# Peptides against a protein of PDB entry 4Z5W: the designs that were tried, part 35

Target 1, 305 residues: chain A of PDB entry 4Z5W
Amino acid sequence: IPDVFLELNKLWYFSAQSNLFNGEMPRSLSNSRSISLLSLRNNTLSGQIYLNCSAMTNLTSLDLASNSFSGSIPSNLPNCLRLKTINFAKIKFIAQIPESFKNFQSLTSLSFSNSSIQNISSALEILQHCQNLKTLVLTLNFQKEELPSVPSLQFKNLKVLIIASCQLRGTVPQWLSNSPSLQLLDLSWNQLSGTIPPWLGSLNSLFYLDLSNNTFIGEIPHSLTSLQSLVSKENAVEEPSPDFPFFKKKNTNAGGLQYNQPSSFPPMIDLSYNSLNGSIWPEFGDLRQLHVLNLKNNNLSGNIP

## One batch from the design tools (peptide; made by RFdiffusion4, then SolubleMPNN)

Design b1_p11_4_s1 (from b1_p11_4 with F2Y V4L)
Fold by OpenDDE base, seed 2:
Structure b1_p11_4_s1 (fold): chain B 305 residues (1-305), chain A 11 residues (1-11)
Amino acid sequence: as target 1 above (305 residues)
Amino acid sequence: SYILSYSDSSP
């Protein structure tokens, strides 16, 4: 990418995603005063990520995902006072979340999917201080770590939590009960154990639950049949979605299905590939908004209602 | 299936 962004003093949006750009991010781009949205996703950019947050006063969205950047996570990003959305997916950092992210009050959406992030306990302890954090995507990190269950963890404004395919141990963490606005939870493809907690059914906005491919035991909590978002058509107020799309990786397709908004996901309960027992509750018939109920590959018994 | 914020479709 040419180093010409000093001349582009009116540039508000720069999208150069899904190209073959290589080399470092232009220094003039890292100092752009005008840019609000920067997407360089799916290129071959390299070097250290550096942003001059004192210059980049209009920066609201940053998508650098699927690049060959190296080095540390930029600890100065919280100084970008308008920065709301960060996508650093598929950047191999081999790092922990910087402590400076405790001060990241502008942050609303963060993804580190498949970024070799380490220490989930530290990451969640830091990110709980991001009071405006609504979307957190941490899939393919923290390999074989334990998902912390510390009840003091608080993500009060969290709407989307995705921590899939981490081989995480532990249980469904009680601190998620402190997230009453949670709409989408994906903890699939881990090594989570214990019972599915009944308080999940109290998350009235939860329309998408994926706990598939874990080691959960016991009965399906009857409270899941009372998920209010699946009983009634709430007019889902289209809240500002992250500026980055989601991709649902199906086992058979290399290309995941793209979802531009969390609301584009079909209402779903997926508890498949666990060790759940007992019956299928007839009251799943009350979930009139449910599109997908997947209970396959469990130890369920009795009649299908 | 699980959710990501990137496509495995490399350019």
Scores: peptide ipSAE 0.482, ipTM 0.894, DockQ to the pose 0.936
Fold by OpenDDE base, seed 1:
Structure b1_p11_4_s1 (fold): chain B 305 residues (1-305), chain A 11 residues (1-11)
Amino acid sequence: as target 1 above (305 residues)
Amino acid sequence: SYILSYSDSSP
């Protein structure tokens, strides 16, 4: 990418995604005073990520996903006082979340999907201080770590939590009960154990639950039949979505299905590929907004209602 | 199936 962004003093939006750009990010771009939205996703950009937050005073969204960047996560990003959305998916950091991110009050949406992030305990302890954090995507990190169950963890404004395919151990963490605005939870493809907690059914905004491909035991909590978002057609206020799309990796599609917003996901309960027992509750019939109920590959018995 | 913020079909 040419180093010409000094001349582009009115540039507000720069999208150069899905090209063949190589080399480092231009220094003039890292110092752009005008840019608000920067997407360089899906290129071959390299070097260390550096942004001059003192210069980049208009930066609101940063998508650098699927690049060949190296080094540490930029610890100065919290100094980008307007930065809301960060997509660092598929960047091999081999790092922990910087301690400075506890001060990241502008942060609303963060993805590190498949970014070799380590220490989930530290990551969650840091990120709980991000009071505006609504979307957190941590899929394909923390390999074989334990999902912390520390009751003091608090994500009050969290709407989307995706920590899939991490081989995480532990149980469904009780601290999620402190996230009453949670709409989408994906903890699939882990090694989570224990019972599915009844308090999950108290998450009245939860329309998408994926606990599939874990080691959960016991009965399906009856409280899941009373998930308010799935019972009633609430006019879900279209909330500001992340400036990055989501991709649902289905076994049949290498690229996954693109979803531009969390609200574009079909209302779903997926408990498949566990060791759940007992019956299918007839009261799942009350979930009139439910599009997908997946209970396959469990130890369920009785009648299908 | 699980959710990502990137596509594997990216060249």
Scores: peptide ipSAE 0.479, ipTM 0.892, DockQ to the pose 0.907
Fold by OpenDDE base, seed 3:
Formats: sequence, C-alpha cells, structure tokens
Structure b1_p11_4_s1 (fold): chain B 305 residues (1-305), chain A 11 residues (1-11)
Amino acid sequence: as target 1 above (305 residues)
Amino acid sequence: SYILSYSDSSP
C-alpha cells in the first residue's frame, strides 16, 4: 500500500480488504487524523501492528484480520479513545492480552479468533474491566487450557461470547450467570465436562446456544425449555453489531456462511456430540422461535416427544 | 461447526 495518506486529510473510511497488498502498513495511515473505519483484512500485510493513537483520534473500527502481521498485540490501543471494534482474527501473535486492555473503555467488539492467544485466565481477568464489551470472539486459542470458573469474573454487558475449538477443559463457568444480556454462546469443540447448568435457562436473551462436541454428562436441564427469547418474539432491539462479520464453518464448504449480524443466526440449541442422558423434554415444543434443535450423538433415551 | 470472525478464503 503506498504511503500517501498524508495527502488524504479527509479520508474517513478506507476499505482495501481481500486484495494482494503486501509489506508493512503505511506509516501515514498509522498517523491518519481523519480515518474512522480502517479495514485491511484478508491481505498479506506483514511486520508489527503500530497505530499512533494520539494522531488517530477518529479511529472507531479496525479490521486487520487474515494478515501476516507478527509481534506483540499493540498495548497502546486503549489510548485510541474512540476505538470500538477490533478484528485481529488469524494474526499469529503467540502472546497474552496486554494488561493495558483493562483500561479499554471504548471497546465494544473484540476478535482474536485463531490468533495464537495464550492464558485464558489472564485474558478474561483483563477483559472483564472493559465495561462496554458486548462481543468477544476467542475461537481457536488457548489450546488445552482450563476455562476459569472464578465466580468473581463479570461481563455485565456481554451479548456474544464465542470461545470455540480451544480444547478447553473445565465446566460451564458460573460467572456467565452474571451476563443477563447474553444472546449468543458458542463453547463448541472443547473438552468441557460436568453437567449443563440449569441457570443457562435463566438467560432470557439467549437465542443461540452451541455446546456441541464437548464431554457434558447428565440430563438436559429442563430450564432450557423456558428460554424466553425462544418462547416469544421479543422485539430484539437491533443493538449495534460488530463492524466485522461472523462465519460459520461447515465441514464441506471452505468459505462458510457469512453472518453480518448476530441476529442473522437462526435461533438454535446444539447439544450434539456429548454424553447427555435422560429424555428429550416435551416442553421443547414451547420454544416456538427455535429453528434448530440438535441433540444427536448423545446417550438420550425414551420417546421423542 | 463453530463460529469464526474470518473466512478461510485466502486472497
């Protein structure tokens, strides 16, 4: 990318995604006073990520995903006082989340999907201080770590939590009960064990639950038949979604399905590929908004209601 | 299937 952004003093939006750009990010771009939205995702950019937050006072959204950047996560990002959305997916940092992210009060949406992030305990302990954090995507990190169950962890405003395919050990963490606005939970493709906790059915906004491909045992909590968002059409107030899309990886299609908004996901309960026993509750019939109920590959018995 | 914030489509 040419180093010409000093001349572009009115540039508010720069999207150069899905090109063949290589080399480092231009220094003039890292110092742009005008830019609000920056997307360079799906390129071959390299070097360290550096942003001059004292200059970039209008920066609100940053998408650098699917690039060949290296080094540490930029610890100065919390100084970008308007920065709400960060997508650092598929950047191989091999790092922990910086302690400075405790001060990241502008942060609303964060993705580190497949970014070689380490220490999930430290990551969650840091990110709980981000009071405006609504979307957190941590898929394909923390390999074989233990998901912390510390009851003091608190994500009050969390709406979307995705920590899939980490081979995480532990149980469904009790601290998630402190997230009453949770709409989408994906903990699939881990090594989570124990029972599915009944308090999950008290998350009235939860319309998408994926606990598939774990080691859960016991019965399906009857309280899941009372998930209010799946019983009634609440007018899901379309809250501002992340500036980055989601992708559901299907086994057969390399591209996956793109979902621009969390609300674009079909209402779903997926408990497949566990060791759950007991019956399918007839009261799943009360979930009139449910599009997908997947209970396959368990130890369930009795009648199908 | 699990959710990602990137496509596997490389440039």
Scores: peptide ipSAE 0.489, ipTM 0.897, DockQ to the pose 0.930
Fold by OpenDDE base, seed 5:
Structure b1_p11_4_s1 (fold): chain B 305 residues (1-305), chain A 11 residues (1-11)
Amino acid sequence: as target 1 above (305 residues)
Amino acid sequence: SYILSYSDSSP
C-alpha cells in the first residue's frame, strides 16, 4: 500500500479487503485525521500494528482480520476516543488482552476469533470495564482453560457473546444472568458440564442459544419454553450492528455462511450432542418465532410432542 | 456449527 494518505485529507472510508497487499501498514495511514472506517481484512499485511490515536481522531471502525500481523496487541487503542469496532480475527498474537482495555469506553464490538489469545479470566476481568461493549467474539482461543464462574463479572450492555470451540471446562457461568440485553449466546464445541441453568429462560431478548457439543446432563429446563423473544415478535429496535460480518461454520462449506447482522441469524435453540435426559416439553409449541430446534444426539425419551 | 468473525477462505 503506498504512503500517500497525507494528501487524501477528505478520505472518510478506506476499504481494501480481499486483495494481495503485503508489507507494513503505511505511516501516513496510521496518522490519517480524516479516516473513520478502515478495512484491510483478508490480505498478507505484516509487522507490528501501530495507530497514532492522537492523529486518528475520526477513527470509528478498524478491521485488520486475516492478515500476517505479529507482535503485541496495541495497548494505546483506548486513546482512539471514537473507536467503536475492532476485528482482529485470525491474527496470531499469542498474548493476553492488554490491561489498558479497562479504559476502552468507546468500544462497542470486539473480535479476536482464532487470534491465539490466552487467559480467559484476565480477558473477562478487563473487558467487563468496557461499559459500551455489546458484541464480544472470542471463538478458537483459551484452549482447555476453565470458563470463570465468578459472580462479580458484569457485562450489563452485552447483546452478543460468542466463545465457541475453545475446549473450555466449567459450567454455564452465573454472571451471564446479569446481562438482561443478551440476544445471541454461542458456547458450543466446549467441555462445559453440569445442568443447563433455568435462569437462561429469564433472558427475554435471547433468540439464539447454542450449547451444542458439550457434556451437559439432566433435563432441558422448562423455562426455555417461555423465552419471550421466541414467543412474540417484539419489534427489535434495529440497533447498529457490528461493522464486521459473522460466519457460521457448517461442516460442508469451507468459508461458512455469512451473516451481516445478528438479526439475520434464524431464531434457534441448539442443545445437540450432549447427555441430556427426560422428555421434550410440549410447551416448545408456544415458541411461535422459533425456526430451529436441535435436540439430536442426547438421551431424551418419551413421546415426541 | 459455531460462529466466527472471519471466513476460512484463504486470502
Scores: peptide ipSAE 0.479, ipTM 0.898, DockQ to the pose 0.909

Design b1_p11_4_s2 (from b1_p11_4 with F2Y I3L)
Fold by OpenDDE base, seed 5:
Structure b1_p11_4_s2 (fold): chain B 305 residues (1-305), chain A 11 residues (1-11)
Amino acid sequence: as target 1 above (305 residues)
Amino acid sequence: SYLVSYSDSSP
């Protein structure tokens, strides 16, 4: 990428995703006063990520996902006072989240999907201080760690939580009951155990639940048949979505399904590939907005209602 | 299936 961004004093949006750009980010780009949205996703960029936050006063969105960047996570990003969205997916950091992220008050959406992030306890302890954090994606990190269940963890404004395919141990964490605005939860492809807690049915905004491919036991909580978002069409207020898309990764298909908005996900309960027993509740018939109910590969019995 | 914020499509 050429070092010409000093002359581009009116450039507000720069998208150069899915090209063959190599080398480092040009210094003039890291010092741009005009850029609000920056996407360099899916290239071959290398070196360390550096942004001059004192110069980049208009930066609101940063997508650097699927690049060959190395080194530490930039600890100065909280100084970018308007920076809301960060996608650092598929960047091999081999690091913990910086302690400076406790001060990241502008942050609304963060992804580190498949970025070799370590220490889930430290990560959640830091990120709970981000009061505006609505979307958190941590899939394919923290391999074989324990998911912390500490009740002191508080994500008051969290709407989307995705921590899939980490081989995490533990139980469904009770601190999630303190997130009343939660709309989407994916904890699939872990080693989570115990029973599915009844308080999940009290999350009135929860329309997408994936607990598939775990080691859950006991009955399906009857409270899941009363999830308010799946009973009634509430006009979901169009809240600002993350500036980065989601991808539903299936084991067989290289591309996955792309979803630009959380609202584009079909309303779903997936409890497949567990050790759940008992009957299917007839009251699942009350979930008039439910598009997908997946209960396959369990120990369920009785009549299908 | 599980959710991520990247495509497996090569650059």
Scores: peptide ipSAE 0.519, ipTM 0.910, DockQ to the pose 0.932
Fold by OpenDDE base, seed 1:
Structure b1_p11_4_s2 (fold): chain B 305 residues (1-305), chain A 11 residues (1-11)
Amino acid sequence: as target 1 above (305 residues)
Amino acid sequence: SYLVSYSDSSP
């Protein structure tokens, strides 16, 4: 990418995604005062990620996903006072989330999906301080770590939590009960154990639940038949979605189905590929907004209602 | 299936 962004003093939106750009991010770009939305996603950019937050005063969205960047996560990003959305998916950091992210009050949406992030305990302890954090994507990180269940963790404004395919051990964390605005939860493809907690059915905004491919035991909580978002056709307030799309992957090598907004996901309960027992509750029939109920590959018995 | 914020589409 040419180093000409000093001349582009009115450039507000720069999208150069899905090209063949190589080399480093231009210094003039990392110092742009005008740019609000920056997407360099799906290129071959390399080097250290550096943004001059004192210069980039208009930066609101940063998508650097699927690049060959190296080194540390930029600890100065919280100094970008308007930065709301960060997509660092598929960047191999081999790092922990910086402690400075405790101060990241502008942050609303963060993805480190498949970014070799380590120490989930530290990551969640840091990110709980981001009071405006609504979307958190941490899929394909923290390999074989334990999902912390510390009840003191609080994500009060969290709407989308995706921590899939991490081989995480532990249980469904009780601290999620402190996230009453949670709409989408994907904890699939882990090694989570124990029972599915009844309080999960108290998350009245939860319309998408994926707990598939874990080691959950016991009965399906009857409280899941009373998920308010799936019972009533509430006018889903079109909430501001992250500036990055989601992709539903069937496997690690599939491009996946693109979903531009969390609201575009079909309402779903996926509990498949666990060790759940007992019956299918007839009261799942009350979930009139439910599009997908996937209970396959469990130890369920009795009649199908 | 699981959710991510990237595609594996070649650039």
Scores: peptide ipSAE 0.530, ipTM 0.906, DockQ to the pose 0.949
Fold by OpenDDE base, seed 2:
Structure b1_p11_4_s2 (fold): chain B 305 residues (1-305), chain A 11 residues (1-11)
Amino acid sequence: as target 1 above (305 residues)
Amino acid sequence: SYLVSYSDSSP
């Protein structure tokens, strides 16, 4: 990418995603005062990520995902006072979340999916201080760590939590009950154990639940038949989605389905590939908005209602 | 399947 952004003093949106750009990010781009939206996703950019937050006063969205960047997570990003959305997916940091992210009050959407992030306890302890955090994607990190269950963790404004394919141990964490606005939960492809907690059915906005490919035992909580978002057609408040899309990664190399908005996900309960027992509750018939109920590969018995 | 914020499509 040429180092010409000093002359582009009116450039508000720069998207150069899905190209063959290599080398480092241009220094003039890292100092742009005009840019609000920056996407360099899916390139071959390298070096350290550096942004001059004192210069980049209009920066609201940053997508650097799927690049060859290296080094530490930029600890100065909280100084970008308007920065709301960060996508750092598929960047090999091999790092912990910086302590400075406790001060990241502008942050609304964060993805580190497949970024070699370490220490989930520290990450969640830091990120709980981000009072405006609505979307958190941490898939393919924290390999074989324990998902912290500390009840003091609070993500009050959390709408989307995705921590899939981490081989995480532990249980469904009680601190998620403090997230009453949660719409989407994906904890699939872990080593989570215990019972599915009944308080999940009290998350009235929860329309997408994926607990598949874990080691859950016991009965399906009857309270899941009372998920309000699946009983009644709530007008999904079109909250501002993250400026990055979601992709449903299938085990097959077929291009993952792209979802631009959380509202584009089909209403789903996926409890497949666990060790759940007991019956299928007939009251799943009350979930009139449910598109996908996946209970396959469990120890369920009785009649199908 | 699980959710991520990137495509596996190479540039």
Scores: peptide ipSAE 0.516, ipTM 0.903, DockQ to the pose 0.933
Fold by OpenDDE base, seed 4:
Structure b1_p11_4_s2 (fold): chain B 305 residues (1-305), chain A 11 residues (1-11)
Amino acid sequence: as target 1 above (305 residues)
Amino acid sequence: SYLVSYSDSSP
């Protein structure tokens, strides 16, 4: 990418995703005063990520995903006072979340999907201070760590939580009950155990629940049959989606189905590939907005209602 | 299936 962004003093949106760009991010780009949205996703860019946050006063969205960047997570990003959305998916950091992210008050959407992030406890302890954080994607990190269940963790404004395919141990964390605005939860492809907690049914905005491919036991909590977002349409809060798409992956090597907004996901309960027992509750028939109920590969018995 | 914020589609 040429180092010409100083001359482009009116450039508000720079989208150069899905090209063959290599080398480092130009210094003039890292100092752009005009750029609000920057997407360099899916290239072969390298070097350390550095942004001059004192210069980049208009930066609101940053997508650097699927590049060959190296080094540390930029600890100065919280100084980008308007930066809301960060997609650092598929950047091999081999790092913990910087402590400076406690101060990241502008942050609304963060993805580190498959970025070799370590220490989920520290990550969540830091990110809980991001009061405006609504979307958090941490899939394919924290391999074989324990999902912290510390009740003091608080994500008050969290709407989308995706921590899939981490081989995480532990239980469904009770601190998620402190996230009453949660709309989408994906904890699939972990080693989570215990029972599915009844308080999940109290998350009135939860329309997409993926707990598949875990080691959950016991009955399906009856409270899931009363998920208000799946009973009625009234609670579909159309909030602004993150400036990065989601992809539903079947495996690590397949192109995923793209979803541009969380609201574009079909309303779903996926509890498949667990060790759940008991019956399918007839009251699942009350979930008139439910598109996908996946209970396959469990120990369920009785009649299909 | 699980959710991520990237595609493995080649550029």
Scores: peptide ipSAE 0.518, ipTM 0.904, DockQ to the pose 0.921

Design b1_p11_4_s3 (from b1_p11_4, 5 letters changed)
Fold by OpenDDE base, seed 2:
Structure b1_p11_4_s3 (fold): chain B 305 residues (1-305), chain A 11 residues (1-11)
Amino acid sequence: as target 1 above (305 residues)
Amino acid sequence: SYLLTYSDESP
């Protein structure tokens, strides 16, 4: 990418995603006063990520995902006072979340999917201070760590939580009960154990639940048949989605499905590939908005309703 | 078949 952004003093949106750009991010880009949305996703950019937050006063969205950046997570990002969305997926940091992110009050959406992030306990302890955080994607990190269950953790405004394929141990964390606006929960492909907690059915906005491929035991909590978002057609207020897409890929398929918004996910309960027992509740028939019920590969018994 | 949710083009 050429170092010409000083001349582009009116540039508001720069999208150069899915190209073959290599080398470092140009210094003039890292100092742009005009840019609000920067997407360089899916390139071969390298070097250290550096943003001059004192200059980049209009920066609201940053997508650097799927690049060959190296070094540390930029600890100064909280100084970008308008920065709401960050996608750092597939950047191999081999790092913890910086302590400075406690001060990241502008942050609404964060992805570190597949970024070699370490210490989930520290990450969640830090990120709980981001009062405006609505979307958190941490898939393919924290390998074999324990998902903290500390009840004091609070993500009050969290709407989307995706922590899939981390081989995480522990249980469904009680602190998620403090997230009453949760719409999408994906904890699939972990080593989570215990029972599925009944309080999940109290998350009235929860339309997408993926707990598949864990080690959950016991019965399916009957309270899941009362998920209000799946019973009633609420007019989902189209809230501002993250400026980064979501992808859902089958392990057998080379292609992922792209979801531009969380609302594009089908209403789903996936509890497949666990050790759940008992019956399929007939009251799942009350979930008139449910598109996908996946209970396969469990120890369920009785009649299929 | 499993579905993995992430925010990059390819895991």
Scores: peptide ipSAE 0.303, ipTM 0.853, DockQ to the pose 0.335
Fold by OpenDDE base, seed 3:
Structure b1_p11_4_s3 (fold): chain B 305 residues (1-305), chain A 11 residues (1-11)
Amino acid sequence: as target 1 above (305 residues)
Amino acid sequence: SYLLTYSDESP
């Protein structure tokens, strides 16, 4: 990418995703006063990520995903006082989340999907201080770590939590009961155990639940038949979506489905590939907004209602 | 088997 952004003093949006750009990010771009949205996703950019937050006073969105960046996670990003969304998916940091992220009050959406992030306990302890954090994607990190169940963890404004394919041990953490605005929960493809907690059915905004491919035991909580978001069409408040898309891929298919917003996900309960027992509750028929109920590969018995 | 990933498969 040429070092010409000093002349582009009115440039508000720069999207150069899915190109063949290589080398380092231009210094003039890292010092741009005008840029609000920056996407360089899916390129071959390299070197260390550096942003001059004192210069980049308009920066609101940063997408650097799927690049060959190296080095540490930029600890100065919390100094970008308007920065709301960060996509660092598929950047191999091999690092912990910086302690400075405790001060990241502008942060609303964060993805480190497949970024070789380590220490989930430290990550969650840091990120709980981000009072405006609504979307957190941490899939394909923290390999074989334990999902912390510490009741003191609090994500009051969390709407989307995705921590899939981490081989995480532990249980569904009780601290999630302190997230009453949770809409989408994906903890699939882990080694989570215990029972599915009944308090999940008290999350009135929860329309997408993926607990598939774990080691959960016991009965399906009857409280899941009363998930308010799946009973009634509440007016989906047009919530500010993250500036980065989600992708759902089948392991067998080359192509993934793109979801530009959390609301684009089909209303779903996926409890498949566990060790759940007991009956299917007839009251699942009350979930008139439910598009997908997946209970396959469990130990369920009785009549299908 | 479905995985939520950030893929480069933006069409």
Scores: peptide ipSAE 0.283, ipTM 0.839, DockQ to the pose 0.485
Fold by OpenDDE base, seed 4:
Structure b1_p11_4_s3 (fold): chain B 305 residues (1-305), chain A 11 residues (1-11)
Amino acid sequence: as target 1 above (305 residues)
Amino acid sequence: SYLLTYSDESP
């Protein structure tokens, strides 16, 4: 990418995603006063990520995902006072979340999916201070760590939480009950154990629940049959989505399905590949908005309603 | 076959 962004004093949106760009991010780009949205995802960019937050006063969205960046997570990003969305997916940091992110009040959407992030306890302890955080994607990190269940953890405004494929141990964390606006929860492909907690059914906005491929035991909580978002459409809060897309990949396909918004996910309960027992509640028939009920590969018995 | 949710283009 050429170092010409100083001349582009009106450039508001720069998208150069899915190209073959290599080398470092140009210094003029890291100092752009005009850029609000920057997407360089899916390239071969390298070097350290450095943004001059004092210069980049209009920066609202940053997508650097799927690049060959190295070094530390930029600890100065909280100084980008308008920065709402960060996608750092598939950047191999091998790091913890910086302590400075406690001050990241502008942050609304964060992804570190597949970024070799370590210490989930520290990450969640830090990120809970991001009062405006609505979307958090941490898939393919924290390998074999324990998902903290500290009741003091509080994500008041959290709407989307995706922590899939981390081989996480522990239980469904009770601190999620403090996230009443939660719409999408994906904790799939972990080693989570215990029972599925009944309080999940009290999350009135929860339309997408993926707890598949865990070690959950016991019965399906009857309270899941009363998930208001799946009974009626009336509570579907259309909120601004993160500026980065979501992808669902099947292991067999090189291509992922792209979901531009959390609302593009089908209303779903996936509890498949667990050790759940008991019956399928007939009251699942009350979930008139449910598109996908996946209960396969459990120990369920009785009649199919 | 499983579906994993990511925010990056699948490798």
Scores: peptide ipSAE 0.316, ipTM 0.862, DockQ to the pose 0.349
Fold by OpenDDE base, seed 1:
Structure b1_p11_4_s3 (fold): chain B 305 residues (1-305), chain A 11 residues (1-11)
Amino acid sequence: as target 1 above (305 residues)
Amino acid sequence: SYLLTYSDESP
């Protein structure tokens, strides 16, 4: 990328995604006073990520995903006082979340999907201080760690939580019951155990639940048949989506389906590939907004209602 | 068949 962004003093939006750009980010770009949205995802950019937050006073969205960046997560990003959305997916950091992210009050949406992030306990302890955090994607990190169940963890404004394919041990953490605005929860492809907690049915905005491919036991909580967002349309809180897309891949060799916003996900309960027993509740018929109910590969019995 | 949700163009 050429070092010409000083002359582009009115440049508000720069998108150069899905190209073959290599080398480092140009210094004039990392010092741009005008840029609000920067997307360089799906390139071959390298070196350390450095942004001059004192210069980049208009920066609101940053997408650097799927690049060859190396080194540490930029600890100075909380100094970018307007920065709301960060996509750092598929950047191999091999690092922990910086302690400085406790001060990241502008942060609303964060992804580290497949970024070799370590220490989930520290990551969640840090990120709970981000009071405006609504979307958190941590898929393909924290391999074989334990999902912390510490009741003191609190994500009051969390809308989207995705921590899939981490081989995480533990149970569904009770601290998620303190996130009453949660709309999308994906904890699939872990080693989570115990029972599915009944308090999940109290999450009135929860329209998408994926707990598939775990080791859950016991019955399906009857409270899931009373999820208000799936009973009626009235509870659909339209909130501003993150400035990065989501992807859902079927099998290792298939292309991912792109979802531009959380509301593009079909209303779903996926409890497949567990060790759940008991019956399918007839009251699942009350979930008039439900598009997908996936209960396959369990130990369920009785009649199909 | 598994469905994995992520935020990058290719897992």
Scores: peptide ipSAE 0.298, ipTM 0.845, DockQ to the pose 0.326

